# Designs tried in a protein design run: peptides against a protein of PDB entry 5ONS. Part 12

Target 1, 181 residues: chain A of PDB entry 5ONS
Amino acid sequence: MFKKFDEKENVSNCIQLKTSVIKGIKNQLIEQFPGIEPWLNQIMPKKDPVKIVRCHEHIEILTVNGELLFFRQREGPFYPTLRLLHKYPFILPHQQVDKGAIKFVLSGANIMCPGLTSPGAKLYPAAVDTIVAIMAEGKQHALCVGVMKMSAEDIEKVNKGIGIENIHYLNDGLWHMKTYK

## One batch from the design tools (peptide; made by RFdiffusion4, then SolubleMPNN)

Design b1_p9_4_s4 (from b1_p9_4, 6 letters changed)
Fold by OpenDDE base, seed 5:
Structure b1_p9_4_s4 (fold): chain B 181 residues (1-181), chain A 9 residues (1-9)
Amino acid sequence: as target 1 above (181 residues)
Amino acid sequence: MLEYVEPSY
């Protein structure tokens, strides 16, 4: 989603959201990420304005005090930014790729099944379309936010093809935005 | 939660 994303070229505008819209978004976030509920007031304090950075290709980035928190495309599901995920790693279920897969993930490549089944990888139960944090063998912080294209069960059985779609990865265009005020 | 540290891989 952000492989060739540049803030200067791909951001269209920034809109401050009305209170009613913010409440709706918070409810959506709790629905998607139940574990975030106790932390949501810390992440999105009521006193702080919430903004959406509108980008090309129907990408929207939710921000509070300049921090990039979540993003979505075409009003689909929200994804946490890696920067938020690093603070609150429990927001997403995890999958872990082996060391060999790291360089490919960081190039924006989708995650192939062998990278999830090999020694050093950790594959946890997850259904298709689940948004997951991609962990790296031997690393503390997620390197990627992805979407399960196969269930964990099928990844193990088939062990061929794209297991997880790479949506947002470390050092992509979104990562380099850092903040937006 | 984890203390945020800017990662490098």
Scores: peptide ipSAE 0.177, ipTM 0.807, DockQ to the pose 0.819
Fold by OpenDDE base, seed 3:
Structure b1_p9_4_s4 (fold): chain B 181 residues (1-181), chain A 9 residues (1-9)
Amino acid sequence: as target 1 above (181 residues)
Amino acid sequence: MLEYVEPSY
């Protein structure tokens, strides 16, 4: 989603949201990520304005005090940014790729099944279409936010093809945006 | 919640 993304070229405008819209978004976030509820007031304090940065390709980024928190495309599901996920690593279920897969993930490639079933990888139960945090063997921080294209069960059985779609990865255009005010 | 540390890859 952000492989060729640049703030100067791909941001259209920024809109400050009204209170009613913010409440709706918070409810959506709790529905998608139930574990975030106790932390939501800390992440999005009531006193702070919430903004949406509108980008090309129908991408919207939710921000508070310039911090990039969540993004979505075409009003689909919200994804946490890696910067938020690094502070709150529990808001997504995890999958772990082996060391050999790291360089490909960091180039924006989708995650192939063997990178999830090999020694050094850890594959946890998850249904198709689940948004997941991609961890790496021997690393502390998530390197990617992805979507399961196969269930964990099918990844193990088939062990061929795309297991997880790469949505947002470390050092992509969104990562380098850092803040927006 | 974790204290933010810049990741290294």
Scores: peptide ipSAE 0.221, ipTM 0.854, DockQ to the pose 0.806
Fold by OpenDDE base, seed 4:
Structure b1_p9_4_s4 (fold): chain B 181 residues (1-181), chain A 9 residues (1-9)
Amino acid sequence: as target 1 above (181 residues)
Amino acid sequence: MLEYVEPSY
């Protein structure tokens, strides 16, 4: 989603959300990420305005005080930014790729099944279309936010093709935005 | 919640 993303070229505008809209978004976030509920007031304090940075290709980024928190495309599901996920690593279920897959993920490549079934990888139960944090063997921080294109069960059984779609990865265009005020 | 530290790869 952000492989060729550039803030200067791909951001269209920024809007401040009304209170009612913010409440709706918060409810949606809790529905998507139940584990975030106890932390949501810390992540999105009521006293702070919430903004949407609108980008090309129907991408929207939720921000609070310039911090990039979540993003979505075409009003689909919200994804946490890696920066938020690093602070709250439990808000997504995890999958772990082996060391060999790291360079490919960091180039924006989708995660192939063997990178999730090999020694050093860890594959946890997850349904297709689940948004997941991609961890790496021997690393503390998630390097990617992805979407299961196959269930964990099917990844294990078929063990070929794209297991997880790479949505947002470390050092992509979104990562380099850092803040937006 | 964890204190943010810039990741390294």
Scores: peptide ipSAE 0.209, ipTM 0.832, DockQ to the pose 0.835
Fold by OpenDDE base, seed 2:
Structure b1_p9_4_s4 (fold): chain B 181 residues (1-181), chain A 9 residues (1-9)
Amino acid sequence: as target 1 above (181 residues)
Amino acid sequence: MLEYVEPSY
């Protein structure tokens, strides 16, 4: 989603959300990520305005105090930014790729099944279309936010093709955006 | 919440 994204070229505008809209978004976030509920007032304090950075290709980034928290495309599901996920790693279920897959993920490539079934990888139960944090063998922080293109069960038994779609990864355009006020 | 540390890869 952000492989060729550039803040200077791809941001259209930024709007401050009304209280009612913020409440709706918070409810959506809790629905998607139930574990975030106890932390949501910390992540999005009531005293702080919430903004949406509107980008090309129907991408919207939710921000508070300039921090990029979540993003979505075409009114689809919200994804946490890696920066938020690093602070709250429990927001998403995890999958772990082996060391060999790291360089490909960091180039924006989708995660192939063998990278999730090989020694060093860890594949946890997950249904297709689940948004997941991609961890790496020997690393503490997620390197990617992805979407299961196959169930974990199918990844194991088929073990061919794209297991997880790469949505947002370290050093992509969103990562380099850092903040937006 | 965890204190943010820049990841290294």
Scores: peptide ipSAE 0.250, ipTM 0.867, DockQ to the pose 0.838

Design b1_p9_5_s2 (from b1_p9_5, 3 letters changed)
Fold by OpenDDE base, seed 4:
Structure b1_p9_5_s2 (fold): chain B 181 residues (1-181), chain A 9 residues (1-9)
Amino acid sequence: as target 1 above (181 residues)
Amino acid sequence: MLPEVEPVF
């Protein structure tokens, strides 16, 4: 999603949300990520304005105090930014890739099944279309936010093709935005 | 404790 993303070229505008819209978004976030509920008042304090940065290709980035929190495309599901996920690593279920897959993930490549089933990887139960944090062997923080393109069961059984779609990765265009006020 | 500084990968 953000491999060729540049803030100067790909941001269209920024809007401040009304209270009713913010409430709807908070409810959606709790529905998508039940574990976030106790933390949502810390992540999105009631006193702080919530903004959406509108980008090309129907990308929207949810921000509070310039911090990039979540993003979505075409009003689909919200994804946490890696910056938020590093603060709250439990927001997403995890998958772990082996050490060999790291360089490919950091280039924006999709995660192939062997990178999830090999020694050093850890594959946890997850359904298709689940948004996941991609961890790496020997690393503490997530390097990618992805979407399961196969179930964990099918990844193990088939062990071929794209297991997880790479949506947002460390050092992509979204990572480099850092903040937006 | 939650990270206060930008995390290192």
Scores: peptide ipSAE 0.057, ipTM 0.606, DockQ to the pose 0.477
Fold by OpenDDE base, seed 5:
Structure b1_p9_5_s2 (fold): chain B 181 residues (1-181), chain A 9 residues (1-9)
Amino acid sequence: as target 1 above (181 residues)
Amino acid sequence: MLPEVEPVF
């Protein structure tokens, strides 16, 4: 999503949300990510304005105090930013890629099944279309936010093709956006 | 905050 993204070229505008809209978004976030409910008042304090940064390709980035928290495309599901996920690693279920896959993930490549079934990888139960944090062998923080294109079971059985779609990764255009006020 | 150019993950 952000491989060729640049803040100067791809941001259209920024809008401040009404209280009713913020409430709706918070409810949606809790529905998508039940584990964030106890933390949501810390992540999105009631006293702080919530903004949407509107970008090209129908990308929207949810921000509070300039911090980029979540993003979506075309009114689809919200994804946490890696910056938020590093603070709250439990927001998403995890998958772990082997050491060999790291360089490809950091180039924006989709995660192939062998990178999830090989020695050093860890594949955890997950349904197709689940948003997941991609961890790496021997690393502490997520390097990617992805979407399961196959179930974990099918990844093990088929062991061929795209297991997880790469949505957002370290050092992509969203990572480099850093803050927006 | 993690480094942007040389991320520690």
Scores: peptide ipSAE 0.048, ipTM 0.598, DockQ to the pose 0.209
Fold by OpenDDE base, seed 1:
Structure b1_p9_5_s2 (fold): chain B 181 residues (1-181), chain A 9 residues (1-9)
Amino acid sequence: as target 1 above (181 residues)
Amino acid sequence: MLPEVEPVF
């Protein structure tokens, strides 16, 4: 999603949300990420305005105090930014790739099944379309936010093709955006 | 905070 994203070229405008809209978004976030509920008042304090940064390709980034929290495309599901996920690593279920997959993930490549089934990888139960944090062997923080294109069961059985779609990764255009106030 | 140029994650 952000492989060729540039803040200067791909941001269109920024909109401050009404309180009612913010409440709706908070409810959606809790539905998507139940583990976020106790932390949501810390992540999105009631006193702080919530903004949407509108980008090209129907990308929207949810921000509070300039921090990039979540993004979505075409009113689809919200994804946490890696910066938020590093602060709150429990927001997403995890999958772990082996050391060999790291360089490919950091180039924006989709995650192939062998990178999830090999020694050093860890594959946890997850359904198709589950948004996941991609961890790496021997690393502490997520390097990618992805979407399961196959179930964990099918990844193990088939062990061929794209297991997880790479949505957002370290050093992509969204990562480099840092803040937007 | 992770380095941007050389991420230590």
Scores: peptide ipSAE 0.056, ipTM 0.602, DockQ to the pose 0.190
Fold by OpenDDE base, seed 2:
Structure b1_p9_5_s2 (fold): chain B 181 residues (1-181), chain A 9 residues (1-9)
Amino acid sequence: as target 1 above (181 residues)
Amino acid sequence: MLPEVEPVF
């Protein structure tokens, strides 16, 4: 999503959300990420304005106090930013790639099944279309936010093709945006 | 726990 993203070229505008819209978004976030509920008032304090940065390709980035929290494309699901996920690593279920896959993930490549089934990888039960944090062997923080294109079971059985779509990765255009006020 | 430094890969 953000491989060729640049803040100067791809941001259209920023809008401040009405209270009713914020409430709806908070409810949606709790539905998508039930584990976030106890933390949501800390992540999105009631006193702080919530903004959406509107970008090209129908990308929207949810921000509070300039911090980039979540993003979506069109009416699709919200994804946490890696910056938020590093603070709250439990927001997403995890998958772990082997060391060899790191360079490909950091180039924006999709995660191939062998990178999830090899020694040093860890594959956890997950259904297709689940949003996941991609961890790496020997690393502490997630390097990618992805979407399961196959179930974990099918990744193990088939062990060929794209297991996880790379949506947002460390050092992509969204990562470099850092803040927006 | 919040990371003190930006993660490096």
Scores: peptide ipSAE 0.054, ipTM 0.606, DockQ to the pose 0.629

Design b1_p9_5_s3 (from b1_p9_5, 4 letters changed)
Fold by OpenDDE base, seed 1:
Structure b1_p9_5_s3 (fold): chain B 181 residues (1-181), chain A 9 residues (1-9)
Amino acid sequence: as target 1 above (181 residues)
Amino acid sequence: MLPEVDPVF
């Protein structure tokens, strides 16, 4: 989603959300990520305005105090930014790629099944379309936010093709935005 | 704030 993304070229505008819209978004976030509920007040304090950075390709980024929190495309599901995920690593279920997959993930490549089934990888139960945090062998923080394109069961069984779609990764265009007010 | 790409990330 952000492989060729540039803040200067791909941001259209920024709008401050109405209270009612914020409430709706918070409810959606809780629905998607039930475990976030106790933390949502510190992630999105009531006193702080919530903004949407509108980007090309129908991408919207939720921000509070300039911090990029979540994003979505075309009114689809919300994804946490890696920056938020690093603060709250439990927001997403995890998958772990082996060392060899790291360079490919960081180039924006989708994650192939062998990178999830090989020694050094860790594959955890997850259904198709689950948004996941991609961890790396020997690393502490997620390097990617992805979407399961196969179930964990099928990844293990078939062990061929795209297991996880790469949505957002370290050093992509979204990562480089850092903050936006 | 995390670096651009932490070698240990």
Scores: peptide ipSAE 0.049, ipTM 0.643, DockQ to the pose 0.250
Fold by OpenDDE base, seed 3:
Structure b1_p9_5_s3 (fold): chain B 181 residues (1-181), chain A 9 residues (1-9)
Amino acid sequence: as target 1 above (181 residues)
Amino acid sequence: MLPEVDPVF
């Protein structure tokens, strides 16, 4: 989603949200990520304005105090940014790729099944379309946010093709945006 | 937070 993204070229505008819209978004976030509920007042304090940065290709980035928190495309599901996920690693279920897959993930490539079933990988139960944090063998923080294109069961059985779609990865255009006030 | 470049991430 952000392989060729540049803040100067791909941001269209930034809007401050009304209180009613913020309430709706908070409810959506709790529905998608039930475990975030106790932390949501810390992540999005009531006293702080919430903004949406509107980008090309119908990308929207939710921000508070300049921090990039969540993003979505075409009013689809919200994804946490890697910067938020590094603070709150429990927001998403995890999958782990082997060392060999790291370079490909960091180039924006989708994650192939063998990178999830090989020695050094860890595959946990997850359904198709689940948003997941991609961990790497021997690393502490997530390197990617992805979407399951096969169930964990099917990845293990078939062990061929795209297991997880790469949505956002370390050092992509969203990562380099850092903050927006 | 992580630095801009973290080889250990």
Scores: peptide ipSAE 0.064, ipTM 0.620, DockQ to the pose 0.261
Fold by OpenDDE base, seed 2:
Structure b1_p9_5_s3 (fold): chain B 181 residues (1-181), chain A 9 residues (1-9)
Amino acid sequence: as target 1 above (181 residues)
Amino acid sequence: MLPEVDPVF
């Protein structure tokens, strides 16, 4: 989603959201990520304005105090930014890739099944279309936010092709945006 | 383009 993203070229505008819209978004976030509910008032304090940065390709980035929190495309599901996920690693279920997969993930490549089934990888139960945090062998923080394209069961059985779609990764255009006020 | 080195993360 952000492989060729540049803030100067791909941001269209920024809008401040009305209270009713913010409430709706918070409810959506709780529905998508039930574990975030106790933390949501800390992540999105009621006193702080919430903004949407509108980008090309129907991308929207939810921000509070300039911090990039979540993003979505075409009114689809919200994804946490890696910056938020590093603070709250439990927001997403995890999958772990082996060391060999790291360089490919960091180039924006989708995660292939062998990188999830090999020694050093850890594959946890997950259904198709689940948004997941991609961890890496020997690393502390997530390097990618992805979407399961196969169930964990099918990844193990088939063990070839794209297991997880790479949506957002370290050092992509969104990562480099850092803040937006 | 592949990164030359893995970042610390």
Scores: peptide ipSAE 0.051, ipTM 0.651, DockQ to the pose 0.097
Fold by OpenDDE base, seed 5:
Structure b1_p9_5_s3 (fold): chain B 181 residues (1-181), chain A 9 residues (1-9)
Amino acid sequence: as target 1 above (181 residues)
Amino acid sequence: MLPEVDPVF
């Protein structure tokens, strides 16, 4: 989603949200990520304004105090930014790729099934379309936010093709967009 | 294209 994204070229405008809209978004976030509920007041304090940065290709980025928290495309599901996920690693279920997959993921490549079934990888139960944090062998923090294109069960038994779609990765255009006020 | 350097993570 952000492989060729640049803040200067791809941001259209920024809007500040009304309280009622913020409440609706918070409810959506809790619905998508139930584990975030106890932390949501810390992530999005009631006293702080919430903004949406509108980008090209119908991308919207949710921000608080200039911090980029979540994004979505065409009013689809919200994804946490890697910066938020590094602070709250439990927001998403995890999958782990092997050491060999790291540079491919960091180039924006989708995660192929063998990179999730090989020695050094760890594949955890997950359904199709689950948003997941991609961890790496021997690393502490997520390197990617992805979407399961196959269930974990199917990844194991089919073991070919795209297992997880790469949505956002370290050093992509969104990662380089550190803040927006 | 592969990154020149890996970030710390």
Scores: peptide ipSAE 0.053, ipTM 0.653, DockQ to the pose 0.081

Design b1_p9_6_s1 (from b1_p9_6, 5 letters changed)
Fold by OpenDDE base, seed 5:
Structure b1_p9_6_s1 (fold): chain B 181 residues (1-181), chain A 9 residues (1-9)
Amino acid sequence: as target 1 above (181 residues)
Amino acid sequence: MLPDVEPVY
């Protein structure tokens, strides 16, 4: 989603959200990420304005005090930014790729099944379409936010093709955006 | 759980 993204070229505008809209978004976030509920007031304090940075290709980035928290495309599901995920790693279920897959993930490549089934990888139960944090062998912080394109069970059985779609990865255009006030 | 430094891969 952000392989060719540049803040200067791909941001259209920024709007401040009304209280009612913020409440709706918070409810959506809790629905998507139940584990975030106890932390949501810390992540999005009531006293702080919430903004949406509108980007090309129908990308929207939710921000508080300039911090990029979540993003979505075409009114689809919210994804946490890697920066937020690094603070709250439990927001998403995890999958772990082997060390050999790291360079490909960081180039924006989708995660192939063998990178999730090989020694050094760890594949955890997850259904198709689940948004997941991609961890890496020997690393502490997630390197990617992805979406399961196959169930964990099918990844193990088929072990061929795209297991997880790469949505946002370390050092992509969104990562380099850092803040937006 | 803020990392001390930017992640390095």
Scores: peptide ipSAE 0.049, ipTM 0.665, DockQ to the pose 0.613
Fold by OpenDDE base, seed 2:
Structure b1_p9_6_s1 (fold): chain B 181 residues (1-181), chain A 9 residues (1-9)
Amino acid sequence: as target 1 above (181 residues)
Amino acid sequence: MLPDVEPVY
């Protein structure tokens, strides 16, 4: 989603959300990520305005105090930014790729099944379309936010093709935005 | 919550 993304070229505008809209978004976030509920008032304090940075290709980035928290495309599901995920690593279920897959993930490539089934990888139960944090063998922080294109069971059985779609990865265009006020 | 870090890869 952000492989060719550049803040200067791909941001259209920024809007401040009304209270009612914010409440709706918070409810959506809790529905998507039930584990975030106890933390949501800390992540999005009531006293702080919530903004949406509108980008090309129907991408929207949710921000509070300039911090990039979540993003979505075409009013689809919300994804946490890696920066938020690093602060709250439990808000997504995890998958772990082996060391060999790291360079490909960091180039924006989708995660292939062998990178999830090989020694050094860890594959946890997950259904198709689940948003997941991609961890790496021997690394502490997630390097990617992805979407399961196959169930964990099918990844193990088939072990060919794209297991997880790469949505947002370390050092992509979204990562380099850092903040937006 | 974990502190802000720049991950090393």
Scores: peptide ipSAE 0.290, ipTM 0.868, DockQ to the pose 0.870
Fold by OpenDDE base, seed 4:
Structure b1_p9_6_s1 (fold): chain B 181 residues (1-181), chain A 9 residues (1-9)
Amino acid sequence: as target 1 above (181 residues)
Amino acid sequence: MLPDVEPVY
């Protein structure tokens, strides 16, 4: 989603959200990520305005105090940014790729099944279309936010093809935005 | 409260 993303070229505008819209978004976030509920007042304090940075290709980035928190495309599900995920690693279920897959993930490549079933990888139960944090062997912080394109069960059984779609990865265009005020 | 972390890969 952000492989060729550049803030100067791909950001259209920024809008401040009304209270009712913010409430709706918070409810959606809790529905998507139940574990975030106790932390949501810390992540999105009531006193702070919430903004959406609108980008090309129907991408929207939710921000508070310039911090990039979540993003979505075409009003689909919200994804946490890696920066938020690093602060709250429990927001997403995890999958772990082996050491050899790291360089490919960091180039924006989708995660292939063997990278999730090999020694050094850890594959946890997850349904297709689940948004997941991609961890890496020997690393403590997620390197990617992805979407399961196969269930964990099917990844293990088939062990061929794209297991997880790479949506947002470390050092992509979104990562390099860092903040937006 | 968890701090910001800049991971290295």
Scores: peptide ipSAE 0.052, ipTM 0.667, DockQ to the pose 0.751
Fold by OpenDDE base, seed 3:
Structure b1_p9_6_s1 (fold): chain B 181 residues (1-181), chain A 9 residues (1-9)
Amino acid sequence: as target 1 above (181 residues)
Amino acid sequence: MLPDVEPVY
């Protein structure tokens, strides 16, 4: 989603959200990420304005005090940014790729099944279409936010093809945006 | 919660 993203070229505008819209978004986030509820007032304090950075390709980035928190495309599901996920790693279920897969993930490549079933990888139960944090063997912080294209069960059974779609990865255009006020 | 750090890969 952000492989060719540049803040200068791909941001259209930024709008401050009305209170009613913010409340709606918070409810959507709790529905999508039930575990976020106890932390949401810390992540999005009531006293702080919430903004949407509108980008090309129908991408919207939710921000508070310049911090990039969540993003979505075409009013689809929200994804946490890696920067938020590094602070709250429990927001998403995890999958772990082996060391050999790291360089490919960091180039924006989708994650193939063997990279999730090989020694050094860890595959946890997850349904198709689940948004997941991609961890790496020997690393503490997630390197990617992805979407399960197969269930964990099918990844193990079939062990061929795209297991997880790469949505947002370390050092992509969104990562380099850092903040926006 | 983890501190605000940039991981190195």
Scores: peptide ipSAE 0.052, ipTM 0.652, DockQ to the pose 0.812

